Peptides against a protein of PDB entry 2MBZ. Designs and how they scored, part 106

Target 1, 143 residues: chain A of PDB entry 2MBZ
Amino acid sequence: GINLTPEEKFEVFGDFDPDQYEEEVRERWGNTDAYRQSKEKTASYTKEDWQRIQDEADELTRRFVALMDAGEPADSEGAMDAAEDHRQGIARNHYDCGYEMHTCLGEMYVSDERFTRNIDAAKPGLAAYMRDAILANAVRHTP

## One batch from the design tools (peptide; made by RFdiffusion4, then SolubleMPNN)

Design b2_p27_1_s3 (from b2_p27_1 with S1T A4S A12S F21V E24A)
Fold by OpenDDE base, seed 2:
Structure b2_p27_1_s3 (fold): chain B 143 residues (1-143), chain A 27 residues (1-27)
Amino acid sequence: as target 1 above (143 residues)
Amino acid sequence: TRRSAGALAFASAYVHAPVEVGRALLA
């Protein structure tokens, strides 16, 4: 899991406690390559590493919200680029994330109400917008 | 927000949608 003290976890994640889902994640995906890669990669992460990941997520959220507010379609270059950055961030920080996997994650954002609720806290419809952008980005990069 | 960032970070860090599940969702 996350090798941070309770205080550090609070400082980084705030009101979001990733530990509340650790067992479910392990039960559902513990035998996947992605899970193993993530566990291996994140095992050495410091508080600063996790904070960086949170900051990147914040930046991405703001970027998508700004696109939505501007009325840019989810298949715009800007939205697709944001989706690509999201995919690359996952690949860099956690596990190999191809376009199919990314699309699966996007679908999860709208199919799992827990994710939808958490994502849409920034802006209603953000999860759906991200899903659409992720899909569009995948399409433009698929032969 | 912190919650939204956490949700995205959590999804990236821990939730790994299996290809089969994803394909089923896309079907």
Scores: peptide ipSAE 0.105, ipTM 0.715, DockQ to the pose 0.584
Fold by OpenDDE base, seed 1:
Structure b2_p27_1_s3 (fold): chain B 143 residues (1-143), chain A 27 residues (1-27)
Amino acid sequence: as target 1 above (143 residues)
Amino acid sequence: TRRSAGALAFASAYVHAPVEVGRALLA
């Protein structure tokens, strides 16, 4: 799991403790490559690393919200670029994330009510917008 | 919010597509 002190975890994640869900995820998917890659990558992460990841997520959220507010379609260059950055961020920080995997994540954002609620806390409809942008980005990168 | 961003980031880290895994992370 995240090898930060309780104080560090609180400073970075606040009331959200990712490790609360580690066991169930491990039981279900612990033998997958994605899980192993993420576990190996994050094992060495410092507080500063986790904070950077959180900051990147915040920035991406702001970008998508700004695009929505500006009326940019989810298949606009701006939205697709934001989706690409999202994909690359996952690949860089966690596990190999191809376009197929990315689209699956996007579908999860809208099919799981809890994900939708969590994402849409920033802006109603954000999860759907992200999903559509992710799909559009995948399409434009598919030969 | 930080909580929302953190949850999303973590979900992206450990969830590689299955809804079941996503549900577990947000339970």
Scores: peptide ipSAE 0.102, ipTM 0.700, DockQ to the pose 0.267; fails the geometry check
Fold by OpenDDE base, seed 5:
Structure b2_p27_1_s3 (fold): chain B 143 residues (1-143), chain A 27 residues (1-27)
Amino acid sequence: as target 1 above (143 residues)
Amino acid sequence: TRRSAGALAFASAYVHAPVEVGRALLA
């Protein structure tokens, strides 16, 4: 869980309330290794840690949008590098995230309407672009 | 109320499943 006061949560997450999903996450994924790792890692996180995570996500979003605006294909080095940074961010902050897992997450971004809607709020088609970049990055790192 | 720029990363952190994933969590 997020060890922050309600005020701190608002300051960091704004209109996105992580507490709204805690029970659902536990019910669906509570028995997974990834869930366990995430709980263990985040248990010690401070407000500053969570803010850093949000800032990293925002930066990656801007980076992907810039790539799309520049017309860079999703399998460009720039897009694949952004995908790799995304993967590493998940691994560093939450749970071990190999390329297979990352690919699964990418597919979820386009198959789950909640993810798609939220991601595409930054730019239409961003979810699909991210999925494609994630896949391309996984391919280039797989012998 | 300000929009969370890190909503994607947070949601991804709590969804751990294979390709055949049902509805995930994101606001």
Scores: peptide ipSAE 0.106, ipTM 0.710, DockQ to the pose 0.254; fails the geometry check
Fold by OpenDDE base, seed 3:
Structure b2_p27_1_s3 (fold): chain B 143 residues (1-143), chain A 27 residues (1-27)
Amino acid sequence: as target 1 above (143 residues)
Amino acid sequence: TRRSAGALAFASAYVHAPVEVGRALLA
């Protein structure tokens, strides 16, 4: 899991407690390759590593919000590029993330109300926009 | 307002769709 002290976790995540989902994640996905890869990679992560990951996520959020505000469709080049960066970020930091896996994650963003609420806190409809961009990006990379 | 810090990152780190969801998407 996240090998940080409680103090370090607070410094990085603030009021958000990632540990609240640890048991559910282990129960549902503990025997998957993705889980094992993530555990292996993140075992060596420092506070600075986690902070970088948070910064990347925030930047991605801002990019998608800006695209939505500009009226760019989810299948625009800009939106699909943002989705691709999202996929690559998952691959670098956590586990192998192909386009099929990415589309599954996108569907989860809109089908699990907890994810929808957390994502849409930045902007209403963001989860749906991300899902659509993820799907479009997957399609263009899978001719 | 903005989402809680780290929420999206954590979701990407530890949560992924079950294999069954993938199979359904390919059907």
Scores: peptide ipSAE 0.105, ipTM 0.703, DockQ to the pose 0.504

Design b2_p27_1_s4 (from b2_p27_1, 10 letters changed)
Fold by OpenDDE base, seed 5:
Structure b2_p27_1_s4 (fold): chain B 143 residues (1-143), chain A 27 residues (1-27)
Amino acid sequence: as target 1 above (143 residues)
Amino acid sequence: TKTSAGALAFASAFLHAPRELGRRLLA
């Protein structure tokens, strides 16, 4: 559903082919509000929009890595703020992402080896760190 | 600028959560 040519997709995503997940996504979540929202939002995205999303993700990754390298706990204000920015990024670009949804995404990062391997490529243990930060951020925003 | 982080963001947005956690997402 990405409105890009194969060449543009390669330029933005490189070796990662997002189309490989289309069927799985539809089978698992095709009837959810999140799926519908994502399809509606991304339908109008340009190459520049997708590139911006990738850049934002890269910056956030670097931010989390820096926090880990500095020895900041995952429940530190810095880590929780990074998690909040992550949540808001999802909300802006794809679908409404509450704290419960965000927590589930965090759990996915450590329970689905595809995500774990992908995330930890930047730094071993990053997936777990992100999960913990996401959870901490959710807790501090839960009444 | 093409890193695994970008791929992760995309996959996370579309795959949502594992099936074992699906009940929470749909509740």
Scores: peptide ipSAE 0.087, ipTM 0.714, DockQ to the pose 0.349
Fold by OpenDDE base, seed 3:
Structure b2_p27_1_s4 (fold): chain B 143 residues (1-143), chain A 27 residues (1-27)
Amino acid sequence: as target 1 above (143 residues)
Amino acid sequence: TKTSAGALAFASAFLHAPRELGRRLLA
């Protein structure tokens, strides 16, 4: 899994064990290019790299919540830009993430209850808002 | 800093829906 010591994993992820998904990920996607790319990229990641990824995710969450609190529609420029940054973050850190792949992730956020409850812990309805913003961003970038 | 959002992002990096779903949504 993640190339960190148990102590480093605890420091970065706390009570969350990222390796809990390893078997499921391998079972579902072990033969995909995305899986291979992610394994290749993350093999060299340090504790600081993983911490940066966590911080980026937290920042995006706060950004989406702020948009919702301000009443900005999910297809607003602000929401779509946040979705674009989310997509680019995945592409930069893990694997090639085109708009089609991104929409799949967005749909998963509302279809897999594990993701829904975790996302909505920050704000009820956030998963649906993100899905809608992701879709809107994909549409505007797809001729 | 250390929140569930980061953990969720990690999970989403590996778990994803089939590409065919995206094609249907954007078609």
Scores: peptide ipSAE 0.078, ipTM 0.718, DockQ to the pose 0.550
Fold by OpenDDE base, seed 4:
Structure b2_p27_1_s4 (fold): chain B 143 residues (1-143), chain A 27 residues (1-27)
Amino acid sequence: as target 1 above (143 residues)
Amino acid sequence: TKTSAGALAFASAFLHAPRELGRRLLA
């Protein structure tokens, strides 16, 4: 699990407890390389590391919301760049994330109601917007 | 009660890899 005290967890994640999903995560993809990589990388993370990750996620969310508010299409350069940064962030912080993997994650954002609800809390339709941007970004990077 | 977009986004990241993706990766 997350190597933080309860107090540190609250400071970083608030009411959200990522460890509550540990069993489900293991059941769904515990035997994958991605899971192993994530466990290995995050095992050494400090509170500051987790905070940085949260800050990056917040910034990305705001960025996508701003794009939507501006009426930018999900396949716009701005949206695709945001999707690319999202992919790179996953790769940097958690596990190798190629474009196919990223596309699969995007689909999960709209197919799993829990993800959709969590993402759309920032703005209705954000999950779908991200999915579309992720797909567009994957396409433009696939010769 | 503290809630942030980052926490919600982390949920989106932590539960990454749908079962279908997992099955494909394991095949």
Scores: peptide ipSAE 0.075, ipTM 0.711, DockQ to the pose 0.249; fails the geometry check
Fold by OpenDDE base, seed 1:
Structure b2_p27_1_s4 (fold): chain B 143 residues (1-143), chain A 27 residues (1-27)
Amino acid sequence: as target 1 above (143 residues)
Amino acid sequence: TKTSAGALAFASAFLHAPRELGRRLLA
């Protein structure tokens, strides 16, 4: 799990506990390279590291919401750039994330109610918008 | 407290599979 004290976890994540999903994730994907890589990377993360990651994610969410509010299509340059930053953020902080994997994650956002609910808390339809942007970004990066 | 937008990365951080395999797992 997250290598933080309960107090630190609360300071960074508030009422949300990312470790609540760890057991299921381990059961489903514990044998993957991504899981091993993520566990290795995050093992050294400090409270400040997790806070930075959280801040980056929040900023990205705001970007997507702003794009939706502006009526920008999910395949717009702005939306695809946000999707690319999302992919790169995963790659930097957790595990190598190619475009195929990224599209898979996008599908998960709309297929798993838990993800959809958590994402759409920021704005209804955000999960679907992200999925579409992720797919569009993957397409434009496919030769 | 506000909902954590970072929840996306935390759960997705452990998923690694081909798209087709992913679809099967997510079905």
Scores: peptide ipSAE 0.069, ipTM 0.707, DockQ to the pose 0.345

Design b2_p27_2_s1 (from b2_p27_2, 9 letters changed)
Fold by OpenDDE base, seed 5:
Structure b2_p27_2_s1 (fold): chain B 143 residues (1-143), chain A 27 residues (1-27)
Amino acid sequence: as target 1 above (143 residues)
Amino acid sequence: DEERRRRRAAGALAAASAFALPPYRPL
């Protein structure tokens, strides 16, 4: 898991507790390649690494909110580029994330109420907007 | 507080990527 003290976890993640998913994820996905890749990569992560990951997520959230506020469609170049950066970040930090995998993650944002509520805390409809941008980005990169 | 809401959302996104894998991915 995340090799941080409770205090460090609070400093990095704040009110959000990432450990709340650990048991469920292990039960559901413990035998998948993505899970194994993530565990292997993150095993060496420092507090600074986790802070970077959180900062990247913060930046992405701000970026998508700004796109929505500007009225940019989810299939705009800006939204699709943000989705692509998100996909690449997952690939860099956790596991191989192709467009199909990314699409599945986007669908989870709108199908799992826990994620929908948390994501939409930043802006109502953000989860759906991200899902749509992820889909659009996948389409433009699929012949 | 907007900052807290963004942090919550960002945390959820990070958690989704790091931990909660897609439900529609074939086993």
Scores: peptide ipSAE 0.337, ipTM 0.833, DockQ to the pose 0.518
Fold by OpenDDE base, seed 3:
Structure b2_p27_2_s1 (fold): chain B 143 residues (1-143), chain A 27 residues (1-27)
Amino acid sequence: as target 1 above (143 residues)
Amino acid sequence: DEERRRRRAAGALAAASAFALPPYRPL
């Protein structure tokens, strides 16, 4: 779990409470290496660290929304670069994230209605757009 | 409203990154 007080969690995450998924995440993924890696990394995170992670996600969201609003296809250089930055951010903050893993995350965004609903709150179709950009980015980096 | 919606989406993405693992079913 996130090592913050309830007040700090509210300040960082606001209306979205990541703790609501902690039990499900543990049950589904608790015995994986990626889970253990993320738990180890985040154990030392401060409020400022979590705020940075939230800010990075916010910036990414804005970036993808702007691309969509501009009519850029999901396989555009701009969209693929945003997907690459997303992948690198996951690797930096949580666990090693290769292109296959990133692709699986993208698929989850559209296959789990909870993620789709939350992501698309920013813009309808954002989850699908991100998934497509993630796939395109994976393809261009695969020999 | 727009800020809240974007914050919600960003939070979901952050949570997915933190807790979603292969084979990537809902986390």
Scores: peptide ipSAE 0.331, ipTM 0.832, DockQ to the pose 0.413; fails the geometry check
Fold by OpenDDE base, seed 1:
Structure b2_p27_2_s1 (fold): chain B 143 residues (1-143), chain A 27 residues (1-27)
Amino acid sequence: as target 1 above (143 residues)
Amino acid sequence: DEERRRRRAAGALAAASAFALPPYRPL
């Protein structure tokens, strides 16, 4: 799992413990390239690295919520750009994330109730909005 | 309260990126 002390984990992640899914993820995806890449990259991550990742996720969340509040459609340039930044962030921090992979992640946000509930804590419908933006972004980049 | 909920959502997104892959198809 994440190589931080319990105190550091609390400081960075607060109420949400990502390690709670470690066993399930390992059992389901432990033999995939994405899992191996993420484990390799994050093995050397410091508290500051994880804090940066959390800050990026917070910024993205704020950005999508603001777009929704402004009434921007999920296939707007603003929403698709936010989705693209999300995809690129995954690629930098964890594993190679093409548009197909990103679309699948977006679908997971709405199909896995655990993620839906946690994401929608920021704003009802956020998970679906993100999924739609991710799909739109993938479509515009796939001629 | 809003900040707490947003932080929770951000954590979930980060966790999804780091660990969770689509449950419906192996990628």
Scores: peptide ipSAE 0.342, ipTM 0.835, DockQ to the pose 0.491
Fold by OpenDDE base, seed 2:
Structure b2_p27_2_s1 (fold): chain B 143 residues (1-143), chain A 27 residues (1-27)
Amino acid sequence: as target 1 above (143 residues)
Amino acid sequence: DEERRRRRAAGALAAASAFALPPYRPL
């Protein structure tokens, strides 16, 4: 999976181990274009690259939490822009991510309890807020 | 700890993007 030493993985991801899902991911998605693209891109990633990805996710989390705390609706320009940046980040780091794909990822955040619990650790309802912002962003780009 | 919880959430988001785990996708 991720080509890092245990020490490096701990530095980047802390007590969260993304590799715990590797077998399940491979079994479910191993034959998809998205999986292949991600594997090809990440094969050359260094600790610095993974740290950047983690930092981007952290920044996005902070941004959405701030929007929620400010009372901005999930279909606000601010929330939709954050969703768009998220989509573009996925495209840059992993695989081509259209609006439909992004919408499905958003739905996953609220439908898979494993992700819901982890995401909502930052703020209750964050997964649902992100899902709604992702959907709104997709809608505004589908005239 | 708030930072720990945020880091956990960020890790989950990064993992979700990287691995697209559950069957909730158009592909």
Scores: peptide ipSAE 0.328, ipTM 0.836, DockQ to the pose 0.515

Design b2_p27_2_s4 (from b2_p27_2, 11 letters changed)
Fold by OpenDDE base, seed 3:
Parts: structure tokens; C-alpha cells; sequence
Structure b2_p27_2_s4 (fold): chain B 143 residues (1-143), chain A 27 residues (1-27)
């Protein structure tokens, strides 16, 4: 779990409670290498580390929304670069994230309605846009 | 309310990446 006090968790995540998925994640993925890598890395994270991770996700979300508002295709250089930054962020903060893994995550964003609903709270269609950008970025890096 | 929606989306994205693995991966 996240080693923050309830007050710290509220300050960082606000209305979103990451602990709501902890049990399900453990039950489904607790025996995977990615889960173990993430648990090992985050065990030493401070409140400032979690705030940074939240800020990175916020910036990425706003960046994708801005691209959509500007009418940029999901396979544009800007959208693919945002997808690449997302992939690298996962690798830096949590676990090794190759292009296939990233593609699978993108598919989950549109196939699991819980993720779709939460992501699209920022802008309708954002989850699908991100999935498409992730796919395009994977293709350009694995020709 | 927009800030709250953005924060919720960002949080969901962050934690999906942190611990949620795709069901398409073999166990």
C-alpha cells in the first residue's frame, strides 16, 4: 500500500481514493513482476514523490485534452510524443513498460468502463484518444 | 468542478498505470 497518512492522501489525491483498487489489484496481479517492481519502488516514496506523480498525470491529461481541443489527430507527432512520455513515466515510477505493455494498458482504458468513465471525466473520448495515440506511438517505435 | 474532474481523471490514470495490469496479459 501507499505509506501516507489519510490526511496526506487527501492532500495529494483529493476525492480520488487510490486505495479503492488496492485489494482488486493485489488479487488479480499480486504474483506478477510488474506488481512486485512497483511495490518495491514505491515503498520508499514520500508525499512529495506521490505529489510529483500526480502532477505528472495531471499535466499529461491536460496535454492530451489540449491536443484534442486543437483537433490534432491521435497519430500526430504531438499525440505520439505525449504517449511516449506516458510510457516513460510508467517505467520511471513503477515498472518496466515496453510498447506491448503500453498498448495493453491503452486497450484497458477503453475496455474497462471504470477507467473509461474516470478518464473521460476530463473530456469525452479522452480514453479512446489516448489508446489510439499509444498504438500509434508503439507502431512508430516498432516498425 | 473542472479542476476536480481533471484531478480525478489524472488520479485514475496514475494509479491505473501504477498497479492495474492489462487483463490481456497471460497469468
Amino acid sequence: as target 1 above (143 residues)
Amino acid sequence: EEERRLKRAAGALAWASAYALPPLRPL
Scores: peptide ipSAE 0.310, ipTM 0.819, DockQ to the pose 0.482
Fold by OpenDDE base, seed 2:
Structure b2_p27_2_s4 (fold): chain B 143 residues (1-143), chain A 27 residues (1-27)
Amino acid sequence: as target 1 above (143 residues)
Amino acid sequence: EEERRLKRAAGALAWASAYALPPLRPL
């Protein structure tokens, strides 16, 4: 799990504790390369590292919301660039994330109601918008 | 309230990025 005290976790993540899903994630994905890469990388993460990750997620969320508010389509350059930044962030912080993997993650955002409800808390339809932007970004990078 | 909603959404997104994988993704 995340190597932070309960107080530190609250300071960084607030009401959302990623470790609440640790057992389910381990049961489903514990033997995958992505899981092992993430556990290996994050094992040394400090509070400052987790704060940076949270800040990146906050910024990305705000960026997508702003795009939606501006009426930019999910396949706009702005939306696709945001999706690309998200993909690269996953690659830096957690595990190798190609365009296919990213597309699958986007699909999960709309197919798992737990993610949909939490993501759409920022703005209704955000999960679907992100999924579409992720897909568009993958398509434009596929020769 | 808005900041709380944004933070919850960001947390869920970070969770998905860090730990969750698609159920139908080939192993």
Scores: peptide ipSAE 0.282, ipTM 0.810, DockQ to the pose 0.514
Fold by OpenDDE base, seed 1:
Order: structure tokens, then C-alpha cells, then sequence
Structure b2_p27_2_s4 (fold): chain B 143 residues (1-143), chain A 27 residues (1-27)
């Protein structure tokens, strides 16, 4: 679990409660390297660290929404750059995230209706847009 | 309302990256 008080969790994450999925995540992926890496890295995270992670996610969300509003294709340089920044952020904060892993995460955004619903709350179709940008970014970085 | 929806979406993305892995993960 996150080493924050309930009040701190609310201050940082607001209405979204990440702890509601902790048991499912542990049951499904508790034996994976990514899970272990994330647990190890985040074990020492302070409230300020979690706030930074939330801020980065907020910036990314706004960036993708702005790209969609501007009519930029998901395979545009701007969208692919946003996807690359997302991948690098995952690597810094949680676990090693190559392009294949990132593509799989993008697919989850559109395949798991829970993520789709939450992501598309910012803008309808955002999850699919992100998935497509992630895929395009992976392709341009693959020989 | 818009800010709340953006924050919720951002939170979902943050935690998807933190702990959630796709069933078809390359691991």
C-alpha cells in the first residue's frame, strides 16, 4: 500500500482511490518483476513524491487533451512525444518500461473498461488516442 | 467539474502505470 494517511491520499489523489485495486493487482501481477520494482521504488516515496507523480500524470493528461482538441493525429510528432514522456515517466517512477511494455499498457487502457471510463472522463476517446500514440511512438523507435 | 474529471483521469493513469499490468504483458 501507499505510505500515506487517508487525509494525505485524499489531498493528492482526490476522488480516485488507488487502494481499491490493491488486492486485484497483487493477485494478478504480484509475482511480476514490474510489480516488485514498483513496490521497491515507491516504498520510500513521501507525500511530495506522490504529488509529483500526480502532477506529471495531470500534465500528461492535459497535454493529450490539448492535442486532441487541436486535431493533431495520434501519430503526430506531438502525440508521440507525449507518449515517449509517459514511457520515461513510468521508468523513472515505477519500473523498467520498454516500448513493448508501453504498448501493452496502452492496450489495457482501451481493453479494461474501468480504465477507459476513468481516462475518458477527461475527454471521450482519450484512452484510444493515448493507445494509438503509444503504439505510434513504439513503432518509430523500433528498427 | 472539468478540473475534477481531469484529476480523476490523471489519477487513473498514474496508478495504471504504478501497479496495473495488462494481461498480455511482455514479461
Amino acid sequence: as target 1 above (143 residues)
Amino acid sequence: EEERRLKRAAGALAWASAYALPPLRPL
Scores: peptide ipSAE 0.344, ipTM 0.830, DockQ to the pose 0.552
Fold by OpenDDE base, seed 5:
Structure b2_p27_2_s4 (fold): chain B 143 residues (1-143), chain A 27 residues (1-27)
Amino acid sequence: as target 1 above (143 residues)
Amino acid sequence: EEERRLKRAAGALAWASAYALPPLRPL
């Protein structure tokens, strides 16, 4: 799990407690390489590390919202670049994230209502926009 | 309100990256 005090968790994540899903994640994906990689990497993460991860997610969210507000298509260079940065961030912080894995994550954003609801809190349709940008980025990087 | 909603969305994305692993599908 995340080795933070309740107060630290609140400071970083606010009302959203990621550890509420720890058991579900373990039960569903505990035997996957990605899970093992993530647990291994994050085991040493400090509050500063988690804050950085949250800040990166915040920046990405704002970036996608801005793209949507500007009317940029999800397959625009800007949207695809944001998706690529997202993919690289996952790879750096958690586990090897190829384009297939990334597209699967994007699909989950729209297929799991828990994610859709939370993501779209920032802007309606954001989850779908991200999914589409992720897919477009994967396509342009797939020979 | 906007900041809270952004933080909520960011948290969800961070969680997805940290924990969630959806079923694989071919490109």
Scores: peptide ipSAE 0.361, ipTM 0.837, DockQ to the pose 0.625

Design b2_p27_3_s1 (from b2_p27_3, 10 letters changed)
Fold by OpenDDE base, seed 1:
Structure b2_p27_3_s1 (fold): chain B 143 residues (1-143), chain A 27 residues (1-27)
Amino acid sequence: as target 1 above (143 residues)
Amino acid sequence: SRRTAAAALAYLSRYGGDLALGRALLA
C-alpha cells in the first residue's frame, strides 16, 4: 500500500483512497515483475513524491484535453508526444513501460469502465483519444 | 471530482490497473 499517514493521503488524494484497489492488483499482477518494481520503487516515496506524480498526471491530462479542444488528431505530433511523456512518466515513477505495455494500458483505458469513467471525467472521449495517441506513438517508434 | 478521478487514474494505471491488462492482452 501507499506508505503515507492518513493525513498525508488525504492531502494528496483527497477523498479517493488508492489502496482500495490493492487487493485486486495483488490478485491479478502480484507475481509480475512490474508489480515488484512498483512496490520497490514507491516504498520510499514521500508525500511530496506522490504529490509530484499527481501534478504530472494533471498536467498531462490538461495537455490531452487542449489537443482535443484544438481538434488535433490523436496521431498528431502533439498528441503522440503527450503519449510518449505519459509512457516515460510510468517508467520513471512505477515500472518499466515499453511501447507494447503502453499499448495494452491504452486498451485498458477504453475496455475497463472504471478507467473510462475516471479519465472521461476531464473530458468525454478522453480515454479513447489517449488510447489512440498511445497506439500512434507506439507505431511511430516501431522500426 | 476531477481530483478524485486523477488520483484514481494515477493509482490504477501506474500501480496496478495498468499492469493487469497490459500483460493479459499480450498473453
Scores: peptide ipSAE 0.077, ipTM 0.709, DockQ to the pose 0.405; fails the geometry check
Fold by OpenDDE base, seed 3:
Structure b2_p27_3_s1 (fold): chain B 143 residues (1-143), chain A 27 residues (1-27)
Amino acid sequence: as target 1 above (143 residues)
Amino acid sequence: SRRTAAAALAYLSRYGGDLALGRALLA
């Protein structure tokens, strides 16, 4: 879990409490390498670390929204680059994230309504756009 | 794998959704 006090969690995540899904995540993915890697990496994270992660996520969200507003296709260079940065961010902060894993995450964004609602809060259709960009980026990096 | 992907804390953003489920999955 996230090693922050309730007050610190509020400062970083606001009304959104990621720990509300801790039990579900443990039940579904507790025996995966990704889970173990994430627990190991995040165990030492401070409030400042979590804030940095949130800031990075917000910046990426803005980039995707801007691309959508500009009418750039999800398989454009700009969109695929944003997807690549997204993948690399996951790899740095949480667990090894190859292109296959990234594609699976993209599918989750559109198949799990909880993710879709959360992502699309920034812009309707953002989850689908991200999924498509993630897929396109994976394809261009697959020999 | 959906199983491993779900564990992937992906981008832990309140806007990304995966932070909640991902952090729950990984943290």
Scores: peptide ipSAE 0.071, ipTM 0.702, DockQ to the pose 0.075; fails the geometry check
Fold by OpenDDE base, seed 2:
Structure b2_p27_3_s1 (fold): chain B 143 residues (1-143), chain A 27 residues (1-27)
Amino acid sequence: as target 1 above (143 residues)
Amino acid sequence: SRRTAAAALAYLSRYGGDLALGRALLA
């Protein structure tokens, strides 16, 4: 789990309780490399680290929303760059995230309603936009 | 909120949930 006090968890994650998914994630993916990498990386994370991660995610969310509001295509340079930053953020903070993995995540964002509703809370259709941007970014980086 | 969404994504993603689900979805 996250090495934060209940108060710190609330301060960082607010109404979201990450513990509600811990068991499911462990049961379903506990034997994967991604899980092990994440556990290893995040084991030393402080409240400040988690807050930074949240801030980065918030920034990317705002960036994608702004792109959508501006009518920029999901395969625009701006959208693909945002997707790339998203991928790199995952890779840096959690686990190795290649373009294939990122594409898989994008598909999950639109296929798993839990992700969809969480993402679309910022803007309806954001999950789909992100998925498309992620795919486009993957394509442009695939030989 | 964006905060909640970010937290959810960060938590679920960091443990490889997206990896397993993604692979299954694309299989």
Scores: peptide ipSAE 0.094, ipTM 0.717, DockQ to the pose 0.493; fails the geometry check
Fold by OpenDDE base, seed 5:
Structure b2_p27_3_s1 (fold): chain B 143 residues (1-143), chain A 27 residues (1-27)
Amino acid sequence: as target 1 above (143 residues)
Amino acid sequence: SRRTAAAALAYLSRYGGDLALGRALLA
């Protein structure tokens, strides 16, 4: 799992401990390449690495929210670029994430109420906006 | 593409929510 002390985990993730779901994730996804890649990559992550990942996510959230507030369509260049950065962030930090995989994740954001609820905590409709931007980004990169 | 929620779960955790083992739908 995440190689951090309880104190470090609290400092990075707050009251939420991602490791509490490790077993369930393993049971459900343990036989996938993505899971194996993620475990391999994150095994060496330091507290600073995890904090960086959190900061990246926060920045991306702010970007999407700003785009929404500005009325930019989800298929705007700005929104698609944010989606691309989201995809690349997954690729760097966790596992190879192609456009098809990315679109699947986007659909999950709107189809699983737990994801929708938590994503929309930043801004109502953010999950749907992200999904749409992800799809648009995938389309523009499809030959 | 192979289905996984690993990165999504990690992302969700950043919002202070539970790590939902959601279903990724083929788009």
Scores: peptide ipSAE 0.074, ipTM 0.722, DockQ to the pose 0.094

